# Peptides against a protein of PDB entry 3C66: the designs that were tried, part 173

Target 1, 189 residues: chain A of PDB entry 3C66
Amino acid sequence: KSWANLFEKNDFFFRYKFYLEITAYTRGSDEQHLKWSGLVESKVRLLVMKLEVLAGIKIAHPFTKPFESSYCCPTEDDYEMIQDKYGSHKTETALNALKLVTDENKEEESIKDAPKAYLSTMYIGLDFNIENKKEKVDIHIPCTEFVNLCRSFNEDYGDHKVFNLALRFVKGYDLPDEVFDENEKRPSK

## One batch from the design tools (peptide; made by RFdiffusion4, then SolubleMPNN)

Design b2_p30_2_s3 (from b2_p30_2, 17 letters changed)
Fold by OpenDDE base, seed 2:
Structure b2_p30_2_s3 (fold): chain B 189 residues (1-189), chain A 30 residues (1-30)
Amino acid sequence: as target 1 above (189 residues)
Amino acid sequence: EEYETKVMKANVSPNSVVISGDKMIIEVEE
């Protein structure tokens, strides 16, 4: 059974206390991003499998649809800022300094031909086996393997000025606003 | 409670893939 059919969006982002965000970044063309993000997305299932076998992880469930966003990104510093600030409600307000590309504004002259950073974000909901009120889980290995798998797939993805990949561990209350509908209230701490 | 966000960033060097950031050691409480 495809994971795609198991979770409604609204339930997924409220179901878990913890999430792993996988974001593919591209500062380049939409075509470049499509290729890069598509590759990353295709490998998420392998990461899930590697996470699930860890003793401290009870559940690792992927949300099957990526979240897409793009920003006008005129400088490398802007691109670094995006990579630093994206993926957390606490920090995402810094992205307001950049122009978000939308369907409404994408044809504006100042946006249409501007350098852009494209983002595709996959989410994995995590549930942990907590035996003694506190659990420590090292997910570095599977995450590293995942990154290596993605980056080594094509030599073109070695250009960090264009292609980047980040994994972010966040709590549900700190999920980006993008995952919630307008009528939804984010989880409380 | 303030939690520290764990982020793994992947950079590429000419000779290797370099992963920067803190080790992805997650500490969770009930």
Scores: peptide ipSAE 0.261, ipTM 0.714, DockQ to the pose 0.662
Fold by OpenDDE base, seed 3:
Structure b2_p30_2_s3 (fold): chain B 189 residues (1-189), chain A 30 residues (1-30)
Amino acid sequence: as target 1 above (189 residues)
Amino acid sequence: EEYETKVMKANVSPNSVVISGDKMIIEVEE
């Protein structure tokens, strides 16, 4: 089946029970983030290919569009908090303690000159070959290779104070609110 | 050439498997 027909946006976040989230973080300039996130995004297809060949994975389907967000991030602790809390519906409410940068507020003096954390998140829908009620799949190798590939591309990407990359396994009912439209109901457990 | 896969310690969120350490085993239940 052609990848092209799978890109209809409307049901991607309802189609799978499981998702792998790939988030590129940058505490720095928008230019730094654009380069970093662009690199990460360019490598997602390689990760998908490596996941698809695992015996326990039936389908690994990437969502084509990244989700973009940015926060005022005055401290390193705030940056750590973002990395800890982002990517799960259970924990994302903690991000309300930070100022979300929007098109409406980005020109405010207090926001314009503030340190920022930028986030770009890619999603991979996962379907598993479950023969028994429980299946264990080790995805460590593909994921580690992906992280190493991204971070080794440029020496600057080794600076964890600026550039970070996380892969998070999430159930559909615990996806962040950003993936759903206002009229869509979150999947139930 | 032994590719020493240096596993970078990603912070493990209590509710999600973030790739940290030597193993990322996903358990899926139907």
Scores: peptide ipSAE 0.264, ipTM 0.674, DockQ to the pose 0.178
Fold by OpenDDE base, seed 4:
Structure b2_p30_2_s3 (fold): chain B 189 residues (1-189), chain A 30 residues (1-30)
Amino acid sequence: as target 1 above (189 residues)
Amino acid sequence: EEYETKVMKANVSPNSVVISGDKMIIEVEE
């Protein structure tokens, strides 16, 4: 890994005050998630392009790699909780109630055969044209179009019990811990 | 400053995409 790549990663989550998070969720097989997340990831560039043309947005830059995580997800309520709590530092502590699947524990019998929720998260750094100390930007249309594009690709992705997609607008100080290295301090409010 | 996190959740019905959540109107301050 080139020093440049490490530097770019570390700088990315400190460079912007605002981020748009795109998370693909799958409660099913790893193969199902690979297909679903791969599709979502392939369309992120189209969303970026649609965001960049908005007058209020100065810059929209995607991070190059998804963040991947998986949890033991025995119930539908757990799956809903993951979708509600993931993607914000303020709420992510609720996920500690679930078993995170790691390379160290994935072969344990209790984890191997358990239902799992898979997550792939893409980040877009946003810079805004703030002329008068405050700016309002409506990104609803581009986000809706993106969601429709992903969900309409295959009828199988219509099963919300298995496949879900969320877009979350987050400030840099409220980014999930996963984006920071152990030695990095999160941005201050 | 407390900001409200805006989340768009997308559920697909067989014949329509239902988007739930707050309108993605972002308010940003310097």
Scores: peptide ipSAE 0.274, ipTM 0.730, DockQ to the pose 0.688
Fold by OpenDDE base, seed 1:
Structure b2_p30_2_s3 (fold): chain B 189 residues (1-189), chain A 30 residues (1-30)
Amino acid sequence: as target 1 above (189 residues)
Amino acid sequence: EEYETKVMKANVSPNSVVISGDKMIIEVEE
């Protein structure tokens, strides 16, 4: 099961030139994040369905599992930085200024009791219908509808100090390091 | 009330995909 999942993962992040990242952010408790991220994840299939019916979209393929990470996040500015820098290989190095929570360090007193930002990220591989060397595709409405669907479910999710949601379009060569294993080379441009 | 994502962005590089403005309007080139 683990190996099959690994092969599926590796193939997925090399299969497409373009990806849509959906990240749920929570600066709060693990329980709050579990509820928020679970809601977002449950709605991703609806976004895929909305994307698939667009004439410019040939394929919208969701990855099966979210990627999870958490950081010590003592300030609101740190939380804003995470949301700005996460999701691209070009910018993610800025997150090295924050303490990543790991299984090895999570029980340290300085980390255990610290304010945290939790991240759950879903990926959608995209292929486009390009007939005339260039194609323009507007996915703004489906993305907005998805955001509204997630946040309108509970008014508490409207508190941007705690709960946030981002959609990021990226190229395969600029995917975050988290999607690749240590022995994998990221796609070239 | 309509919500917008805090970040709706695309990473763009020359000769492939560009996004116009802050809206998720994507242009793909071969």
Scores: peptide ipSAE 0.377, ipTM 0.696, DockQ to the pose 0.213; fails the geometry check

Design b2_p30_2_s4 (from b2_p30_2, 16 letters changed)
Fold by OpenDDE base, seed 2:
Structure b2_p30_2_s4 (fold): chain B 189 residues (1-189), chain A 30 residues (1-30)
Amino acid sequence: as target 1 above (189 residues)
Amino acid sequence: KEYEPLVMKANVGPNSVEISGDKMIIEVEE
């Protein structure tokens, strides 16, 4: 039974206190992004497997669907800003300075031919085995291995001006607004 | 300390993948 069938979207982003976000970024064509994000997504299961075997991790549960977004990204600085500000509710408001591409506006002349940054984000819900009210878990190694797997697959993904990858460890109350439906209240602190 | 997310970025240099940002060492408290 696919993990996809067990959890409604709404419950997933409320179930865990902590999430690992994996975002594939592409400043280029939609085709480039599709290839890059598809590769990253294909490796997420391997990361999950590596996380699950860590003693401090009780559960590493991937959300099955990526979240897709795209922004008009006219400059490299804008692309850096996207990479810096995306993935946290605290910082995502900075992205309001950029034009979000939507189905409603994608055909506008100012948007259609504009340089774009594409984002695909995968989420992993994390539950920890907390001993003595505090736990320290080093996930740097599996995260590094994951990044290396993604980047080493094809040399074409070596252009940091086009292709980027970030992993973010966030608390549930700091998840991006994109994960919640309009009727859902963000988890409190 | 104010909560900040841990962020690992993968930048590709000309000859190597450079991983920058935070070390992904998670500290959780009940």
Scores: peptide ipSAE 0.505, ipTM 0.868, DockQ to the pose 0.637; fails the geometry check
Fold by OpenDDE base, seed 1:
Structure b2_p30_2_s4 (fold): chain B 189 residues (1-189), chain A 30 residues (1-30)
Amino acid sequence: as target 1 above (189 residues)
Amino acid sequence: KEYEPLVMKANVGPNSVEISGDKMIIEVEE
């Protein structure tokens, strides 16, 4: 399947009922995050290849660009909250308690020097082969192998207080607001 | 069952095998 049919952003987040989100987290410097997220992103293709060969998966299609966000993250508890609440529309409103870093506010003294959590999220659209109204697909092994591949690459990523990784399986109607433009209506249930 | 996303979390460390969260077993209904 030629990865060349990169769906436009608008078509991608409406095309699938299910998505796998891969988020790289960094509570540290932008430079640290760039290295970490770049590593994770470089391995996503290998995960897709492993997903595509599963009998229950009809399509595993990655979105080509990561979504980038950052928050002021003064405490470890805030960092845990980000990791727990990010990636789902149901829970992302909890992040409103944190200051989102934007191009407009990044130079403010209170934000510039504040501890930050950086997030890079890759999306994989999933279509399933449903034969009998209900399908069960185990993707745990491919996901575990992907995580292990990211972990084993460099000792510098060994600090769990700084570097984290999550995989989230979500329905299209529960995608974060970041994937939709202001004029786009979220998919219905 | 109410819909909840499946979340696998991994602390990144060279010697850390600790994966926490949900088993990534997907159940899809039409």
Scores: peptide ipSAE 0.511, ipTM 0.869, DockQ to the pose 0.720; fails the geometry check
Fold by OpenDDE base, seed 4:
Structure b2_p30_2_s4 (fold): chain B 189 residues (1-189), chain A 30 residues (1-30)
Amino acid sequence: as target 1 above (189 residues)
Amino acid sequence: KEYEPLVMKANVGPNSVEISGDKMIIEVEE
């Protein structure tokens, strides 16, 4: 692996002012999530291609690996909360009300057999062509097309109680803590 | 204007994909 590839990985979450987050959610089995998240991840490259051709977008750079997390999710309300609060530093503290599943606790009886929500998040770093101090870029169509590609692939993913998908546009200073190492300081405003 | 992330949610209805949340219209400033 070239030093350049390592460097690019290490500074990815500091390189851009803006990020598009794509999160696949599954409230079900790990097997269900692997299939769903794998499908979503396989389509991210198509979204990137559609973003790159927009005049207002200078760069759309996908991060190579998903971030994976899972929570004990006993209720539908908890699942809605996860979908609402995840992916922003401003709101992610609300997830502290839920039990994060870790390698250390996953075998505990109270966690092992508990209903879970699984999350896989892909990140796209965005750089914009700002000509006049302000730029307005409509990415709604590419995002909609991406969602349609993911959801139309298999009818089994039509159950919104189990499978969900969100796209979130965030500033770099509002990235979730998961993208930073313990020794890294998040970007400032 | 206070910064808030733009969030698009995909809900699958029985016959269609319903997209809810924000329109993904990005406004960026230098």
Scores: peptide ipSAE 0.499, ipTM 0.867, DockQ to the pose 0.651
Fold by OpenDDE base, seed 3:
Structure b2_p30_2_s4 (fold): chain B 189 residues (1-189), chain A 30 residues (1-30)
Amino acid sequence: as target 1 above (189 residues)
Amino acid sequence: KEYEPLVMKANVGPNSVEISGDKMIIEVEE
């Protein structure tokens, strides 16, 4: 099936039981984040190709649009908290302790000059070849190769205080709220 | 077992790719 027909958001987050989330984090400028997230996004296709050839994976389908968010991030501890809590519905409520930057508030003096953490998240829907009631699929190598590819590209990304990357394997019912429209009901277990 | 997501974290350092967190070994049940 051509990738082209899969681009419509309409049911992507309902089609799969499992998702791989790739989040690029930047605690710095929007320009720094644009470069970092753009690099990571450009490499997602290579990860998909590596996943698709695994015998246990039937489908690896990337969602074409990244999800963008930013928070006021005054401390390194706040940045660690974002990295720990983001990407799961179970834990994302902890992010309510931070100020979400929006188009409505970005020009407020207290927000404009505040340190920020930027997040760009790409999603890959996964379908597995389950022959037995339980299947074990090792995707660690492809994920490691992807991370290494993103990091080795530019020495400027060597500052872990600024640039980070995480991969999360989640079930569809545990996807972040950001992927659903206000009128959409979250998948049940 | 209670469901927990698998998380691989990558600290981007100049001289070392430190990958921390979970091994990305997926166990799926029907």
Scores: peptide ipSAE 0.495, ipTM 0.863, DockQ to the pose 0.709

Design b2_p30_3_s1 (from b2_p30_3, 17 letters changed)
Fold by OpenDDE base, seed 1:
Structure b2_p30_3_s1 (fold): chain B 189 residues (1-189), chain A 30 residues (1-30)
Amino acid sequence: as target 1 above (189 residues)
Amino acid sequence: EDSFELDVEIPAKKGRPRARLHGTVITLSE
């Protein structure tokens, strides 16, 4: 497949059994989020490079477009819940308790002036070198290095009530609904 | 069965946001 075909959404989220999700969270202004998420996104390629050199990883392929979402987030507990439940199909239904901000509702008075949590999520498809043997692959080091790189870049991001970062390893069948179109069937186990 | 292990919370520090790592140790079984 051409390099261009590798970045087609429909193929990407069906191509791999495993994905690494990188989510930047911001409970604050859209401007704050743009700066924070932009920083995180700018470093994803470095993470990919570190993953690719691991013996157990055959392919680490980033999806170049971030997924953006935002929720009305009136409390800190709501913000914690978002960070806990987001990124997995198994748990994302809990987010239905919060108001998702959409283009259709963003101008509503109750939403427009409400505190918001912004989410930007990058995805990396992973293929492993499995030769019919049980293999343990540890990606903790490169993930930690990536996190530290993002966290240390600017002291302005030091408020954990505002800025957070998460990496989540997930199976393709447990990807969030956001990555699939309405007409697409979720990958099976 | 494939398993994902090691959930780590990296606490916020002065000048550094909180971070979470989920499932960074992967055991692949065929």
Scores: peptide ipSAE 0.468, ipTM 0.901, DockQ to the pose 0.699
Fold by OpenDDE base, seed 3:
Structure b2_p30_3_s1 (fold): chain B 189 residues (1-189), chain A 30 residues (1-30)
Amino acid sequence: as target 1 above (189 residues)
Amino acid sequence: EDSFELDVEIPAKKGRPRARLHGTVITLSE
């Protein structure tokens, strides 16, 4: 299969059992988010390179297109909830308590000028070298190095009330709904 | 059953935003 086919959305999110999600959060302006998320996204390939060389990882393949979402986020507690609940199908239903900004509603007066949390999420599909029935793979070091790289790059992003970064390891069946089209069935367990 | 462990919050510090790591230690059962 050509590398080009690996970047097709429909195949990518069904191909791997495991995914690493990288989410840049911004509670502020769209401009702030574009800068922050752009920085994070620009470093993802470095994380991939570090993951690929781990003995337990057979493949680390990035989906290069970010997933963008935004919520009306009137409070800091709402922002914490977004960061806690986003990235897992099991928990994302809690976000239904917040107003998702869509193309259909973004011009509504109650939404247009409301405080917003912006999310940009990158995905890495992972395949492991399983030699034994129980194998432990530790990706903590490369992930920590990655987040530290992003965090230290520019002091402008130092306000955690505005800017945050999260990495989440998830199973394919627990990917957020955003990665699947309406006609696609979520992978089973 | 596969398990994902080690949730870590790296706190914000001067000039550095907060970061969170979820499930970075993976035990595979297959």
Scores: peptide ipSAE 0.532, ipTM 0.915, DockQ to the pose 0.714
Fold by OpenDDE base, seed 4:
Structure b2_p30_3_s1 (fold): chain B 189 residues (1-189), chain A 30 residues (1-30)
Amino acid sequence: as target 1 above (189 residues)
Amino acid sequence: EDSFELDVEIPAKKGRPRARLHGTVITLSE
């Protein structure tokens, strides 16, 4: 890896004021999630391309790797809660009510065979062209096109009780804790 | 202050999972 690549990786979550999060959710097997998240991840470049050509967007820069997490998810309500609360620092503390699956605990009998929700999250850093004191940027169309592309690609992912997709626009100060190292201070508001 | 608006749920259809979009209309104040 070049020094430049390492530097970009290290400061990626501090470089932009705004981020777009793309999360693939799977309440099922790891194999199901691998296929679903892999599909979503494979299409991210197309979203980036569509964002880059918008007049209001100066830069759309994808982070190179997804962030992976999984939770014990015994109920459908828990799965809905995960989808509601994940992706924002201000709300992610609600996930503490669920058991996070880690490398240390994944082989525990109570966790190993438990129903799980898997999450893969891609991040796009965004810089906007702000010409006026108040500028409106609408990214709804490219985002909609992206999710529709992912959703329509394979019918195997049609069960919303298993597979879900979300896009979330967030400020840097509201990024999930997962993107920062333990010694890093999150950006201020 | 910047605002992020328009939360949309695209419902599941036959062969298509649910999708959610959060804050796809951004108003920048700087």
Scores: peptide ipSAE 0.542, ipTM 0.917, DockQ to the pose 0.722
Fold by OpenDDE base, seed 2:
Structure b2_p30_3_s1 (fold): chain B 189 residues (1-189), chain A 30 residues (1-30)
Amino acid sequence: as target 1 above (189 residues)
Amino acid sequence: EDSFELDVEIPAKKGRPRARLHGTVITLSE
């Protein structure tokens, strides 16, 4: 089986108890986001490789495709709110205060030319080797190396008012709604 | 209970955007 076939959406977001989310944020043009998110996405495999060799990590499997979303983002505070609240089911309801851009509404006059925040999110499913009742796994180093790699690759992305990057460790039951189809039930806690 | 620790913000600097790391130290409980 090809890697692509092994990681179809069908069960990916149910397969693991834990996930690492990698989100590229852009408050700017679609073109800016395409370049920034593309860079981040191109480096995800390197993070996976670094995670896989950690003793506490049994499996690190990337989902093959990013999830894309965008919001009307008229203020910097809105952009900070998006970055704070996105990526967790428990907090994502706060995003309802903003207008989600959809294919149905993107041509509306109030949305079409509005400032937008673009989000591209990659997911890595994680399985751990638990040897003790309480085991501590530290993924800070590879994650830090990854973000530093992304943020140092091109100075064009230096404006944090435009470009941001976040990594979030989440449990499967706390994954954003975007990863589930309407007919799928969220994993239980 | 599983816990996720170490939320870090890497500040922007000249030519380097901001990055955030959430929960990169994980304590797993059986």
Scores: peptide ipSAE 0.550, ipTM 0.918, DockQ to the pose 0.708

Design b2_p30_3_s2 (from b2_p30_3, 10 letters changed)
Fold by OpenDDE base, seed 4:
Structure b2_p30_3_s2 (fold): chain B 189 residues (1-189), chain A 30 residues (1-30)
Amino acid sequence: as target 1 above (189 residues)
Amino acid sequence: EDEFFEDVEIPAEKGRARARIRGSVILLSE
């Protein structure tokens, strides 16, 4: 199945109450990140398939384009901070302590050769079957299988000092600012 | 509902891998 062009950006991030964020992190070279993120992105369809068969999940729709960002990341602590704070509107302001790499500044001498953390994030919109007042859906198994699939591809990807993979369940109102345009209003609680 | 974070060491075909899963168990209420 191809989900290409299934949803426009504006519709996608307002359609669902819940999203699964898949973020590939790389503290290393751009080349390393391209390989790592490319692999992760190539496997997202398999995760979607595994999510769709869960009884509590009615729909799992991937957004087709990754969101990419990079930060100057001089220390391992900075790298951990990025992984901890990224992916939620509640916590993403902490990233302001780091220098965001942009098209405007990427050629500056202080940034060009600086250690960087690269991020590529894929989003899956989720719709759940709610039959009772309380329903529990455990996505641990499919997520674990997905991570295993990605990490086992190359032994180098086992180095968590360089390569990391995070899956974050978020509510629509807590999506990162990057998914919205300046003229768009964030979904309310 | 509170979001939980879980750092998981996952057995892989080629050794072990680290993953960070947030909110892997979802409790939904009507």
Scores: peptide ipSAE 0.026, ipTM 0.556, DockQ to the pose 0.478
Fold by OpenDDE base, seed 3:
Structure b2_p30_3_s2 (fold): chain B 189 residues (1-189), chain A 30 residues (1-30)
Amino acid sequence: as target 1 above (189 residues)
Amino acid sequence: EDEFFEDVEIPAEKGRARARIRGSVILLSE
């Protein structure tokens, strides 16, 4: 496939069996999130480069578009719940307990000035050199380096009450609904 | 500080592995 085809959403989320999700969380202002998520997103290519050189990884391909969402997040417990439940189809239904902020409702009085959690998620498709079912790939080093790179950029990003960063390894059939169009069926197990 | 990642078994049995930074600490969950 051409490079152009690799960047098409429809192909990307069906092409790989495995994905690495990088999610930047912010419980604060949209300005805070813009800075934080922008930084994280700017470093994803460096993570890809480090993943590509691992012996067990055949391909590491980033999807270029971040996925953005925000929720009304009144409490720290809600913020923890979001971080726990987001990023997996198995658990994402729990997010329905929170109010999703949309362009249609963002000006409502109950939403406009409410505390919010902002999410920006980048995806990396992974193809592995699998020899057997017991094969293991250690992604600790590149992931740790990536996290350290992001959080060390500014001291403020160490405040976990506001800023968080998660890396989640998921199978294609467990990708969040957000990556698929309404007319698309998620991959089967 | 303490950074803990486990090797990802391919294919992943539990379907996911998660590493999360909170403050200076990286937490891993599967």
Scores: peptide ipSAE 0.028, ipTM 0.588, DockQ to the pose 0.079
Fold by OpenDDE base, seed 2:
Structure b2_p30_3_s2 (fold): chain B 189 residues (1-189), chain A 30 residues (1-30)
Amino acid sequence: as target 1 above (189 residues)
Amino acid sequence: EDEFFEDVEIPAEKGRARARIRGSVILLSE
């Protein structure tokens, strides 16, 4: 069964109580980000495979579409803040302190040539299984392996000043606003 | 790295399971 046949995309962010967010960060050029995020995205399937074989995980379903955003990021502190605050509804409002780059404003002189942080986020919905009496599920190992795989692919990707990769375990009600349409109600606790 | 610790109830096929989430580790109990 292909992933596409396993779920409806329209309700993907309502199906699971838990999600794994994979975010590729780039403070640099759009070309750099395209390469970096493309690499990360290309490896997500491998992460899914590793998650699926964990005894406590019943389902690991990737959402096929990445979510893209970019911010004016004039300082390294801003870049750190983005990495700290992004990926959670609880904290994402802090990003309002930064200028979000949009199609409407990207050509403005103050934005066009400004340093930017680019974000590409992939999501994996997780369903857990305790029927096999697994007492714990540790996703640290597959996640770490994934990060290492991505970071080691090219020496340039080891530069944390430019390229970063974060994996965040998030509850459905705490998903970023970006995953919901305007007419969709955020999942409750 | 900031670790979070949360007790949650996870729906399961045979009901609900309690899970304690600590970082990337999820502890499951009936």
Scores: peptide ipSAE 0.024, ipTM 0.580, DockQ to the pose 0.132
Fold by OpenDDE base, seed 5:
Structure b2_p30_3_s2 (fold): chain B 189 residues (1-189), chain A 30 residues (1-30)
Amino acid sequence: as target 1 above (189 residues)
Amino acid sequence: EDEFFEDVEIPAEKGRARARIRGSVILLSE
């Protein structure tokens, strides 16, 4: 498959066994989220570069388009729940307890002025080189550096009640439903 | 491949910011 095909959604989420999800969370205004998520997105390439040089990583390929969603989020507990449950097919059904904001319902009185949690998620496909049975790849360091880079950009982003950032390593078969079209079959184990 | 799924909360170097990294340690096995 050509490199050009790697940038197509349908090929990207089936090509790799493993993915790194980078999710920017904001419980606040859409303006706050746009600034926060935009910052995070702008730094993803730096993380990719750091991942590519790690022993055991053959390829780290970013998907260029962020996935965006928002939920009515009336409580801090709801916000924590979103952060815990989002990003995995195994757990994402818990999000059904919250009202998803859509273009169809965003103007409803109960939704328009409600507190919201905004989510923007970037994906990195990972391919590994297995040289021996005891090969270890630790992405903790580059991920931590990435988090620190994003959080230190503005002191306002230190408020975890408003701004959060999560990096999740997931298997292809456990990717959220949002990455697949309705007619696409989820990868198997 | 043995994947260590650990939900690790990482404090930011500056301020009260926190982040979460899950499954960041991977053991590659043939």
Scores: peptide ipSAE 0.030, ipTM 0.586, DockQ to the pose 0.565; fails the geometry check

